# Designs tried in a protein design run: peptides against a protein of PDB entry 5VVV. Part 33

Target 1, 276 residues: chain A of PDB entry 5VVV
Amino acid sequence: FLCGVVEGFYGRPWVMEQRKELFRRLQKWELNTYLYAPKDDYKHRMFWREMYSVEEAEQLMTLISAAREYEIEFIYAISPGLDITFSNPKEVSTLKRKLDQVSQFGCRSFALLFDDIDHNMCAADKEVFSSFAHAQVSITNEIYQYLGEPETFLFCPTEYCGTFCYPNVSQSPYLRTVGEKLLPGIEVLWTGPKVVSKEIPVESIEEVSKIIKRAPVIWDNIHANDYDQKRLFLGPYKGRSTELIPRLKGVLTNPNCEFEANYVAIHTLATWYKSN
Target 2, 276 residues: chain A of PDB entry 5VVV as posed
Amino acid sequence: FLCGVVEGFYGRPWVMEQRKELFRRLQKWELNTYLYAPKDDYKHRMFWREMYSVEEAEQLMTLISAAREYEIEFIYAISPGLDITFSNPKEVSTLKRKLDQVSQFGCRSFALLFDNIDHNMCAADKEVFSSFAHAQVSITNEIYQYLGEPETFLFCPTEYCGTFCYPNVSQSPYLRTVGEKLLPGIEVLWTGPKVVSKEIPVESIEEVSKIIKRAPVIWDNIHANDYDQKRLFLGPYKGRSTELIPRLKGVLTNPNCEFEANYVAIHTLATWYKSN

## One batch from the design tools (peptide; aimed at target 1 L82 D116)

Design b2_p17_7_s3 (made by RFdiffusion4, then SolubleMPNN; from b2_p17_7, 8 letters changed)
Fold by OpenDDE base, seed 2:
Structure b2_p17_7_s3 (fold): chain B 276 residues (1-276), chain A 17 residues (1-17)
Amino acid sequence: as target 1 above (276 residues)
Amino acid sequence: SKYEESKEAYKKAALAS
């Protein structure tokens, strides 16, 4: 069971010292996972093709080593979906080289994220792939196999919550393709009924699990505030029954952008997890 | 930009949640 934090927000990423402090807290609270997915890290999303510099590499190696020191699984995410051409083998090779570099930093767990992107394929991809889901699954499976089928590999769908599913969760052709064609060793991220789910009912997890043919990892935006800089979410982790735990592969909270605001959010997630 | 458009779409969807 993956339980911890995703740094998955829009806005200023956390500094390395905050991330190290996070790992210390995660260990202390018996949480086990950190997903590196800061939207405004240029080489994560907008400039995903760009290799890390020597200085950036040293920082990431140090961060990954710190995660290992605290027995926290460091998952490196990349979000190529803004401008990747899935049918272009040069794009696939560029993605491979980027993940090879991160593997050299000592990273062993990875994620491909297709959240918050246009649902339309380019003309070249339309000639090769039957759908957007087929394109995403193809590259995800290829990358997963290329990396030697790592123990932890995550996929974030474009339809990552109920309100983004067309026509709905159980009838989504996109999620059906993901469920049927994504290799079984790849985990699927899910956010619940909405982008910010006040509650995640058990029946909603049963519904999505059926179509994706696996138990999801929750990307939980309950404490996310990147959509409204005037708000801080200081309340406890709630609206998730402990009955979800046996039906999930994990829960990763995407909390407030302000690192210092997240003590209650993360601590109460840990209490929730240990209560089962 | 595609980045800004997607970010604003996310924010709108999050606020509607």
Scores: peptide ipSAE 0.725, ipTM 0.969, DockQ to the pose 0.938
OpenDDE base, seeds 1, 3, 4, 5: peptide ipSAE 0.716, 0.702, 0.714, 0.709; ipTM 0.968, 0.966, 0.968, 0.967

Design b2_p17_7_s4 (made by RFdiffusion4, then SolubleMPNN; from b2_p17_7 with H3Y H9A R15L)
Fold by OpenDDE base, seed 2:
Order: sequence, then structure tokens, then C-alpha cells
Structure b2_p17_7_s4 (fold): chain B 276 residues (1-276), chain A 17 residues (1-17)
Amino acid sequence: as target 1 above (276 residues)
Amino acid sequence: SLYEKAKEAYIKAALAD
């Protein structure tokens, strides 16, 4: 069971010292996972093709080593979906080289994220793939296999919550394709009924699990404030029955952008997790 | 930009929920 934090917000990423402090807290609270997915890290999303510099590499190596020191699984995410051409072998090769570099930093767990992107494929991809889901699954499976089928590999769908599913969760052709064609060793991220889910009912997890053919990992935006930084979410992790735990592969909270605001958010997630 | 459009769409969705 993956339980911890995803740094998955828009806005200024946390600094390395904050991330190290996070790992210390995660270990102390018996959480086990950190997903590196800061949307405003340029080489994560906007400039995903760009290799890390020597200086950036040193920082990432240090960060990954720190995660290992605290027995936290460091998952490196990349979000190529803004402008990738899925059918272009050069794009696939570029993605492979980027993940090879991160593997050299000591990273062993990875994620491909297709959240917050346009649903339309380019003309070239439409000639090769029958749907957007087919294109995403194809590259995800290829990358997963290329990396030697790492123990932890995550996929974030474009339809990552109920409100983004067309026509709905259980009838989504996109999610059906993901469920049927995504290799079984790849985990699927899910955010619940909404982008910011006040509650995640058990039945909603059963519904999505059926179509994706696996228990999801929750990307939980309950404490996210990147959509309105005038607000801070200081309340406890709630609206999630502990009955979800045996029905999930994990829960990763995407909390407030302000690192120091997240004590209650993360601590109460840990309490929730340990209560099962 | 594609980034800004996507971010705006996310914000709109998050606020609508």
C-alpha cells in the first residue's frame, strides 16, 4: 500500500530542504511514498524533453538518496502530454533517455502523467492510434517494459476523476481502453468523483476499479490549494472511509502549496492509514 | 500556451466541484 505525499500542485515547487524534511516526517508517521510531480518544475512538464543539467542532477541524486535514507519510496513522475507526439519514435526515444538519466540518479520508481492536457491527438497520432487512450497506453507500456518493469510504475489518466469521464466512469471508452490494454503491473492514479473530492465513497472506488481492472492509487486533492492560493486547507484528512484501504493500492495526498501548512493534512492521513 | 490553457481548465474544474 502506497501512502504518502504527491508534490503535484501548480505553483512554486518545494525546495530540496523542504522535501528532505517531508521525508523525515513521512518516516516518523510510518508513511512510505513520495511522488515527485511538481507541475512548475520545467523539466517535469513544460520542457519534459530537456535533460537535467549537472547541477540539477546532483540535487536530484541527493534528494533520491535522502528518500532512501528515510525509507521513503521516491517515485519520479514526468508529464509529457502537453506536446508529445505519441506516434513519433524520436519522442519515445527522448522520453526513454530522460528516464534513463533519472534511473542513473538511483530512482527505481516512475510515473507517466497525462493529467491536465487536451483530449485531442495531433493528425500524425490519429493516423496511428485509434484513440487518445490507445496512444497513452502504448507509450506507457513501452516505457514500463523498457525500464525493466519496475516494481512501482504509475499512470495518471487524462480522465483522472469522475467529472472528467465521458460519458461517465463506468462507460468511459477511455478508461475501458486503459483497463484492458495497460499492462497489469502498472498502477493507475485516481482522484475520486471530482478534482477536489469532498468525499470518496467506497462504491465510487468499486466502479472505477471495475473499468480499470485494478485497485487505484488515490491522488487526493482534499488539501490542494493551487487552484485558489487565497485559501489554506488546514483541516484533517476526512471523507474517506477506512474501508477504502483494502480496495486501494495507495493514497497520495497533494496538499497545500505552502509546505508548512501541511502538518495536519499529512499527520491525519497517517492516522487514517494506521487505523485499518 | 498549452500549459496555461490546461492550468486554467484545472482551476475552473477545481472551483466548480
Scores: peptide ipSAE 0.700, ipTM 0.962, DockQ to the pose 0.904
OpenDDE base, seeds 1, 3, 4, 5: peptide ipSAE 0.691, 0.675, 0.692, 0.688; ipTM 0.961, 0.957, 0.961, 0.960

Design b2_p17_8 (made by RFdiffusion4)
Pose (drawn by RFdiffusion4):
Structure b2_p17_8 (pose): chain A 276 residues (1-276), chain P 17 residues (1-17)
Amino acid sequence: as target 2 above (276 residues)
Amino acid sequence: SELHEEAKEHYIKAARE
């Protein structure tokens, strides 16, 4: 069961030294996972096709090392959604070459995120693929095979919270396609009824497990502050029923950008991780 | 770059709602 932090916000990402202290904290409080997905670390999203330079690679390896040294599972995320051409094979291959490079840093766990992308396709893609959801699942699956079908592997859908489902959660062509075609070994990230969910009703998640055909992994935006300059969140982890742990694969908290402000955010996530 | 900024603005709008 996956529990911990996703560094998944817009803005100045954390540095290696902050992530070491993060791992030491996750362990002192018995959490198991860190998802690396900062939106503005350019090679994660904006220049996803680009390989890490020599010194960048030294940094990532030293990072994945301290993750094992503290036994925190490290999941690497990549976001091709902005401009990838799903049908073109050279494009599919560059993704593998990039995912290969990171596999050789010590990485066993991977994620493909597709949040916040223009919902339609290029002229070339609309031929080979029936729908937008078809294209993502095809590449997510093909990639899932290539890496030797890894232990934990996450998929973040374009429709990743209740508000964002067209027309509703239950009869959505995008969501229908995912639950049926996406492989049973691939996890699905979900964010609650809204992007920043005030509460997560047990009925809403049970409802979601209907179409996704899985217990989804929560990308929790409760303490995220990247959307309002004036705002910071030092409150407890709340509005999440303890009765959820049995029904979910995990909860990764996407916290404040200011690293040291995240003490309460992670500790309260940790206490609640107990109690179920 | 434009697409990235649009995605960011969309997120900010949705987060504030």

Design b2_p17_8_s1 (made by RFdiffusion4, then SolubleMPNN; from b2_p17_8, 10 letters changed)
Fold by OpenDDE base, seed 4:
Structure b2_p17_8_s1 (fold): chain B 276 residues (1-276), chain A 17 residues (1-17)
Amino acid sequence: as target 1 above (276 residues)
Amino acid sequence: MEKFEESKKKYFEAALK
């Protein structure tokens, strides 16, 4: 069970010292996972093709080493979906080289994120892939296998919540393709019925699990405030029955952008997790 | 950059619903 934090918000990423402090807190609270997915890391999303500099590499190596020191699984995410051409072997090779670099930093767990992108493929991809889901699954499977089938590999679908599913969760051709074609060792991220789910009913998890043919990892935006930085979500982790725990592969909270605001959010997630 | 901002906007609009 993956339980911890995803740094997955838009806005200023946390500094390395905050991330190290996070790892210390995660360990103390018996949480086990950090997903590195800061939207405003240029080399994560906008410039995903760009290799890390020597200085950036040193920072990431230090961060990954710190995660290991605190027994926190460091998952490196990349979001190529804004401008990747899935059918282009050079793009696939570029993605491989980027993940090779991160592997050299000591990272062993990875995620491919296709969140917040358009459903439209370019003309070249339409000639090769039957659907956008087929393109995403193809590259994801290839990367997963290329990396030697790491123990933890995550996929964030473009339809990552109920409201993004067309026509709905149980009938989504996209999620059906993901479920059928994504290799079984790859985990699927899900935010619940909504992007920001006030509640995640058990039935909603059963529904998505059926179509994706696996228990999802919740990317939980309950405490996310990137969409409204005038608000801080200081309340407890709530609206999730502990009955979800046996039906999930994990829960990663995407909390407030303000690192200091997240004590209650993360601590109460830990309490929730340990209460089962 | 434009695609990133469009992506962000799409998320923000959805997060408020």
Scores: peptide ipSAE 0.639, ipTM 0.954, DockQ to the pose 0.960
OpenDDE base, seeds 1, 2, 3, 5: peptide ipSAE 0.566, 0.046, 0.583, 0.606; ipTM 0.934, 0.745, 0.943, 0.948

Design b2_p17_8_s2 (made by RFdiffusion4, then SolubleMPNN; from b2_p17_8, 8 letters changed)
Fold by OpenDDE base, seed 1:
Structure b2_p17_8_s2 (fold): chain B 276 residues (1-276), chain A 17 residues (1-17)
Amino acid sequence: as target 1 above (276 residues)
Amino acid sequence: MKKYEESKKRYIKAALE
């Protein structure tokens, strides 16, 4: 069971010292996972093709080593979906080389994210793939196999919540393709009925699990505040029955942008997890 | 980048629903 934090917000990324402090807290609270996915890291999303510099490499190696020291699984995410051409072998090779570099930093767990992108394929991709889901699954499977089938590999679908599913969760052709074609060793991220789900009913998890043919990992936006700069979410982790735990592969909270505001959010997640 | 801003706007709109 993956339980911890995803740094997955829009806005100023946390600094390396904050991330190291997070690892100390995660270990202390018996959580086990950190997903590196800051939207405003240029080489994560906007410039995903760009290799890390010598200086950036040193920082990432140090961070990954710190995660290992605190027994926290470090998952490196990349979001190529803004402008990748899936059918172009050069794009696939560029993605492979980027993940090879991160592997050399000591990273062993990875994620491919296709959240918040246009669902329209370019003309070249339409000639090769039957749908957007087929294109995403193809590259994800290829990368997963290329990396030697790492123990932890995550996929974030474009339809990552109930409200994004067309026509709905149980009948989505996109999610059906993901469930049928995505290799079984790859985990699927999900945010619940909404992008920001006030509640995640057990029945809603059973519904999505059926179509994707696996238990999801929850990307939980309950404490996310990147969509409203006027608010801080300081309340406890709530609206999730502990009956969800045996029906999930994990829960990763995407909390407030302000690192110092997240004590209650993370601590109460830990209490929730240990209560089962 | 234009596509980044469009992506962010899509998220913000949906997060407020």
Scores: peptide ipSAE 0.733, ipTM 0.968, DockQ to the pose 0.962
OpenDDE base, seeds 2, 3, 4, 5: peptide ipSAE 0.728, 0.720, 0.726, 0.723; ipTM 0.967, 0.965, 0.966, 0.966

Design b2_p17_8_s3 (made by RFdiffusion4, then SolubleMPNN; from b2_p17_8, 8 letters changed)
Fold by OpenDDE base, seed 1:
Structure b2_p17_8_s3 (fold): chain B 276 residues (1-276), chain A 17 residues (1-17)
Amino acid sequence: as target 1 above (276 residues)
Amino acid sequence: MKKYEESKELYKKAALE
């Protein structure tokens, strides 16, 4: 069971010292996972093709080593979906080389994210793939196999919540393709009925699990505030029955952008997890 | 990048629904 934090917000990424402090807290609270997915890290999303500099490499190596020291699984995410051409072998090779570099930093767990992107494929991809889901699954499977089938590999679908599913969760052709064709060793991220789900009913998890043919990992936006800079979410982790735990592969909270605001969010997630 | 800003706005709109 993956339980911890995803740094997955839009806004200023946390500094390395904050991330190291997070690892100490995660270990202390018996949480086990950190997903590196900061939207405003240029080489994560906007400039995903660009290799890390020597200086950036040293920082990431140090960060990954720190995660290992605190027994936190460091998952490196990349979000190529803004402008990747799935059918272009050069693009696939570029993605492979980027992930090879991160693997050389000591990273062993990875995520490929297709959140918050246009649903339309380019003309070149339409000639090769039957649907957007087919294109995404194809590259995800290829990357997963290329990396030697790492123990932890995550996929974030474009339809990552109930409200994004067309026509709905149980009838989504996109999610059906993901469920049928995504390799079984790849985990699927999900935010619940909404992008920010006040509640995540057990029935909603059973519904999505059926179509994706696996238990999802919850990317939980309950404490996310990147969509409204006037708000801080300081309340406890709530609206999730502990009955979800045996029906999930994990829960990763995407909390407030302000690192210092997240004590209650993360601590109460830990309490929730340990209460099962 | 325009695509990044469009992506962010898409998310922000949906997060408020």
Scores: peptide ipSAE 0.705, ipTM 0.962, DockQ to the pose 0.960
OpenDDE base, seeds 2, 3, 4, 5: peptide ipSAE 0.698, 0.692, 0.698, 0.690; ipTM 0.961, 0.959, 0.960, 0.959

Design b2_p17_8_s4 (made by RFdiffusion4, then SolubleMPNN; from b2_p17_8, 9 letters changed)
Fold by OpenDDE base, seed 1:
Structure b2_p17_8_s4 (fold): chain B 276 residues (1-276), chain A 17 residues (1-17)
Amino acid sequence: as target 1 above (276 residues)
Amino acid sequence: MEKYKESLERYKKAALE
């Protein structure tokens, strides 16, 4: 069971010292996972093709080593979906080389994210792939196999919540393709019925699990404030029954942008997890 | 930059629903 934090918000990323402090807290609270997915890391999303510099490499190696020291699984995410051409072998090779670099930093766990992108394929991709889901699954499977089938590999679908599913969760052709064609060792991220789910009913997890043919990992936006930075979410982790735990592969909270605001959010997630 | 802005706007709209 993956339980911890995803740094997955829009806005100023946390500094390296905050991330190291997070690992200390995660270990202390018996949480086990950190997903590196800051939207405003240029080399994560906007400039995903660009290799890390020598200085950036040193910082990432130090961060990954710190995660290992605290027994926290460090998952590196990349979001190529803004401008990747899935059918172009050069794009696939560029993605492979980027993940090879991160593997050299000592990273062993990875994620491919296709959240918040246009669902329209370019003309070249339409000639090769039957749908957007087929294109995403093809590259994800290829990368997963290329990396030697790492123990932890995550996929974030474009339809990552109930409200994004067309026509609905149980009948989505996109999620059906993901469930049928995504290799079984790849985990699927999900935010619940909404982008920001006030509640995640057990029945809603059973519904999505059936179509994706696996238990999801929850990307939980309950404490996210990047959509309205005038607000801080300081309340406890709530609206999730502990009956979800045996039906999930994990829970990763995407909390407030302000690192110092997240004590209650993360601590109460840990209490929830240990109550099962 | 334009695609990033569109991505953020799509997310913000959906996060408020």
Scores: peptide ipSAE 0.677, ipTM 0.958, DockQ to the pose 0.912
OpenDDE base, seeds 2, 3, 4, 5: peptide ipSAE 0.667, 0.665, 0.672, 0.668; ipTM 0.957, 0.956, 0.957, 0.957

## One batch from the design tools (peptide; aimed at target 1 Y10 L82)

Design b2_p18_1 (made by RFdiffusion4)
Pose (drawn by RFdiffusion4):
Structure b2_p18_1 (pose): chain A 276 residues (1-276), chain P 18 residues (1-18)
Amino acid sequence: as target 2 above (276 residues)
Amino acid sequence: SLHEEAKEFYQKQAREDS
């Protein structure tokens, strides 16, 4: 069961030294996972096709090392959603070569994120693929095979919370396609009824497990402050029923950008991780 | 750019939810 932090916000990402202290903290409080997905670390999203330079690679390896040294599972995320051409094989290949490079840093766990992308496709893609959801699942599956079908592997859908489902959660062509076509070994990230969920009703998640055909992984935006300059969140982890642990694969908290402000955010996530 | 548009969209939606 996956529990911990996702560094998944817009803005100045954390540095290696902050992530080491993060791993030591996750262990002192018995959490198991860290998802690397900062939106503005350019090679994660903006320049996803680009390989890490020599010194960048030294940094990532030293990072994946301290993750094992503290036994925190490290999941690497990549976001091709902005401009990838799903049908073109050179594009699919560059993604593998990039995911290969990181595999050789010590990385076993991977994620493909597709949040916040223009919903429709290029002229070339609309031929080979029936729908937008078909294209993503095809690549997500093809990639899931190539890496030797890894232990943990996440998929973040374009429709990743209740508000964002067209027309509703239950009868959505995008969501329908995912639950049926996406492989049973691939996890699905979900964010609650809203992007920043005030509460996560047990009925809403049971409802979601209907169409996704899985217990989804929560990308929790409760303490995220990247959207309002004046705002910071030092409150407890709240509005999440303890009765949820049995029904979910995991909860990764996407916290405040200011690293040291995240003490309460992670500790309260940790106490609640107990009690179920 | 597409990235900037995605960021603005996200931040607007987050604020509305909060």

Design b2_p18_1_s1 (made by RFdiffusion4, then SolubleMPNN; from b2_p18_1, 9 letters changed)
Fold by OpenDDE base, seed 2:
Structure b2_p18_1_s1 (fold): chain B 276 residues (1-276), chain A 18 residues (1-18)
Amino acid sequence: as target 1 above (276 residues)
Amino acid sequence: SAYEKAKERYKKEALKDL
């Protein structure tokens, strides 16, 4: 069971010292996972093709080593979906080289994220792939196999919550293709009924699990505030039955952008996880 | 940009429940 934090918000990423402090807190609270997915990290999303510099490499190596020191699984995410051409073998090769570099930093767990992108393929991809889901699954399976089938590999769908599913969760052709064609060793991220789910009912997890043919990892935006800089979410982790735990592969909270605000959010997630 | 368009879609959906 993956339980911890995803740094998955828009806005200023956390500094390396905040991330190291997070790992200390995660270990202390018997949480086990950190997903590196900061939306405004240029080489994660907008410039995903760009290799890390020597200085950036040293920082990431140090961060990954710190995660290991605190027994935290460091999952490196990349979000190529803004401008990747899935049918172009040079794009696939560029993605492989980027993940090879991160593998050299000592990273062993990875994620491909297709959240917050347009559902449209370019003309070249439409000639090769039957749908956007087929294109995403093809590259995800290829990368997963290329990395030697790592123990932890995550996929974030473009339809990552109920409100983004067309026409709905149980009837989504996109999620059906993901469930049918994504290799079984690849985990699927899910955010619940909505982008910010006040509640995640058991029935909603059973519905999505049926179509994706696996238990999801929750990307939980209950404490996310990147959509409104005037809001700060200081309340406990709530509106999630402990009956979800045996129906999930994990829970990763995407908390407030302000690192110092997240004590209650993360601590109460840990209490919730230990209550089952 | 594609980035900003998607970010604004995310924000709009996030705010529907608040």
Scores: peptide ipSAE 0.687, ipTM 0.959, DockQ to the pose 0.891
OpenDDE base, seeds 1, 3, 4, 5: peptide ipSAE 0.663, 0.656, 0.668, 0.665; ipTM 0.955, 0.953, 0.956, 0.954

Design b2_p18_1_s2 (made by RFdiffusion4, then SolubleMPNN; from b2_p18_1, 8 letters changed)
Fold by OpenDDE base, seed 1:
Structure b2_p18_1_s2 (fold): chain B 276 residues (1-276), chain A 18 residues (1-18)
Amino acid sequence: as target 1 above (276 residues)
Amino acid sequence: SKYEEAKKRYMEQARKDL
């Protein structure tokens, strides 16, 4: 069971010292996972093709080593979906080289994220792939196999919540293709019925699990504030029954942008997880 | 940009979920 934090917000990323302090807190609270997915990291999303510099490489190696010291699984995410051409072998090779570089930093766990992108494929991809889901699954499976089938590999769908499913969760052709064609060793991220789910009912997890043919990992936006930085979400982790735990592969909370605001959010997630 | 348009869609949906 993956339990911890995803740094998955829009806005200023956390500094390396904050991330190291996070790992210490996660270990103390018996949490085990950190997902590196900051939307405003240029080499994560907007400039995903760009290799890390020598200085950036040293910082990432130090961060990954710190995660290992605190027994925290460091998952590196990349979000190529804004402008990748899935049918272009050069684009696939560029993605492979980027993940090879991160693997050389000592990273062993990875994620491909297709959240917050246009559903329209380019003309070249429409000639090769039957749908957007087929294009995403094809590259995800290829990358997963290329990396030697790492123990932890995550996929974030474009339809990552109930509200984004067309026509709905159980009838989505996109999620059906993901469930049927995505290799079984790849985990699927989900935010619940909504982008910001006040509640995640057990029945809603049973519904999505059926179509994706696996238990999801919850990307939990309950404490996210990137959409309204005038608000801080300081309340406890709530609206999730402990009956969800045996029905999930994990829970990663995406909390407030302000690192110092997240004590209650993360501590109460840990209490919830240990109550099972 | 595609980034800004996607960010806007996310933020508009997240605010509706409150």
Scores: peptide ipSAE 0.739, ipTM 0.972, DockQ to the pose 0.935
OpenDDE base, seeds 2, 3, 4, 5: peptide ipSAE 0.734, 0.716, 0.737, 0.733; ipTM 0.972, 0.970, 0.972, 0.972

Design b2_p18_1_s3 (made by RFdiffusion4, then SolubleMPNN; from b2_p18_1, 8 letters changed)
Fold by OpenDDE base, seed 4:
Structure b2_p18_1_s3 (fold): chain B 276 residues (1-276), chain A 18 residues (1-18)
Amino acid sequence: as target 1 above (276 residues)
Amino acid sequence: SKYEKAKERYKKIALEDL
């Protein structure tokens, strides 16, 4: 069971010292996972093709080493979906080289994210792939296999919540393709019925699990505030039955952008997890 | 940019989810 934090918000990324402090807190609270997915890291999303500099490499190596010191699984995410051409072998090779660089930093767990992108393929991709889901699954499977089938590999669908599913979760051709074609060892990220799910009913997890043919990892936006900088979510982790735990592969909370605000969010997630 | 458009779309939806 993956349980911890995703740094998955829009806005100023956490500094390395905050991330190290996070790992210490995660270990102390018997949580086990950190997903590196800061949307405003240029080399994560906007400039995903760009290799890390020597200085950035040293920082990431240090961060990954710190995660290991605290027995926290460091998952490196990349979000190429804004402008990747899936059918272009050069794009695939560029993605491979980027993940090879991160593998050299000592990273062993990875995520490929297709959140917050247009549901449209370019003309070249339409000639090769039957759907956007087929394109995403193809590259995801290829990257997963290229990396030697790492123990933890995550996929974030473009339809990452109930409200994004067309026509709905159980009938989504996109999620059906993901379920049928995504390799079984690849985990699927899900935010629940909504982007910001007040509640995640058990039935909603059973529905999505059926179509994706696996238990999801919850990317939990319950404490996310990147959509409104005037709000801080200081309340406990709630609206998730502990009955979800045996029906999930994990829960990664995407908390407030303000690192210091997240004590209650993360601690109460840990309490929730340990209550099963 | 595509990034900014996606970010603003996300923000709008997330606010509507509250």
Scores: peptide ipSAE 0.771, ipTM 0.975, DockQ to the pose 0.970
OpenDDE base, seeds 1, 2, 3, 5: peptide ipSAE 0.770, 0.769, 0.759, 0.768; ipTM 0.975, 0.975, 0.974, 0.975

Design b2_p18_1_s4 (made by RFdiffusion4, then SolubleMPNN; from b2_p18_1, 6 letters changed)
Fold by OpenDDE base, seed 4:
Structure b2_p18_1_s4 (fold): chain B 276 residues (1-276), chain A 18 residues (1-18)
Amino acid sequence: as target 1 above (276 residues)
Amino acid sequence: SKYEEAKERYKKQALEDL
């Protein structure tokens, strides 16, 4: 069971010292996972093709080493979906080389994120792939296999919540393709019925699990505030029955952008997890 | 940009979810 934090928000990423402090807190609270997915890291999303500099490499190596020191699984995410051409073997090779670099930093767990992108493929991809889901699954499977089928590999669908599913969760051709074609060792991220799910009913997890053919990892936006800088979510982790725990592969909270605001969010997630 | 458009779409949806 993956339980911890995803740094998955828009806005200023956490500094390395905050991330190290996070790992210490995660270990202390018997949480086990950090997903590196800061949307405003240029080399994560906007400039995903760009290799890390020597200085950035040193920082990431240090960060990954710190995660290991605290027995926290460091999952490196990349979000190529804004402008990747899935059918272009050079793009696939560029993605492989980027993940090779991160693997050299000592990273062993990875994620491919296709959240917050347009559903439209370019003309070249439409000639090769039957759908956007087929394109995403193809590259994800290829990367997963290229990396030697790492123990933890995550996929974030473009339809990552109930409200983004067309026409709905159980009938989504996109999620059906993901479920049928995504290799079984790849985990699927899900935010619940909504982007910001006040509640995640058990039935909603059963519904999505059926179509994706696996238990999801919750990317939990309950404490996310990147959509409104005037809000801070200081309340406890709630609206998730502990009955979800045996029905999930994990929960990664995407908390407030303000690192210092997240004590209650993360601590109460840990309490929730331990109550199983 | 595609990034900003996607970000604003996300922010809008997240606000509607509240």
Scores: peptide ipSAE 0.760, ipTM 0.974, DockQ to the pose 0.967
OpenDDE base, seeds 1, 2, 3, 5: peptide ipSAE 0.759, 0.754, 0.739, 0.759; ipTM 0.974, 0.974, 0.972, 0.973; seed 3 fails the geometry check

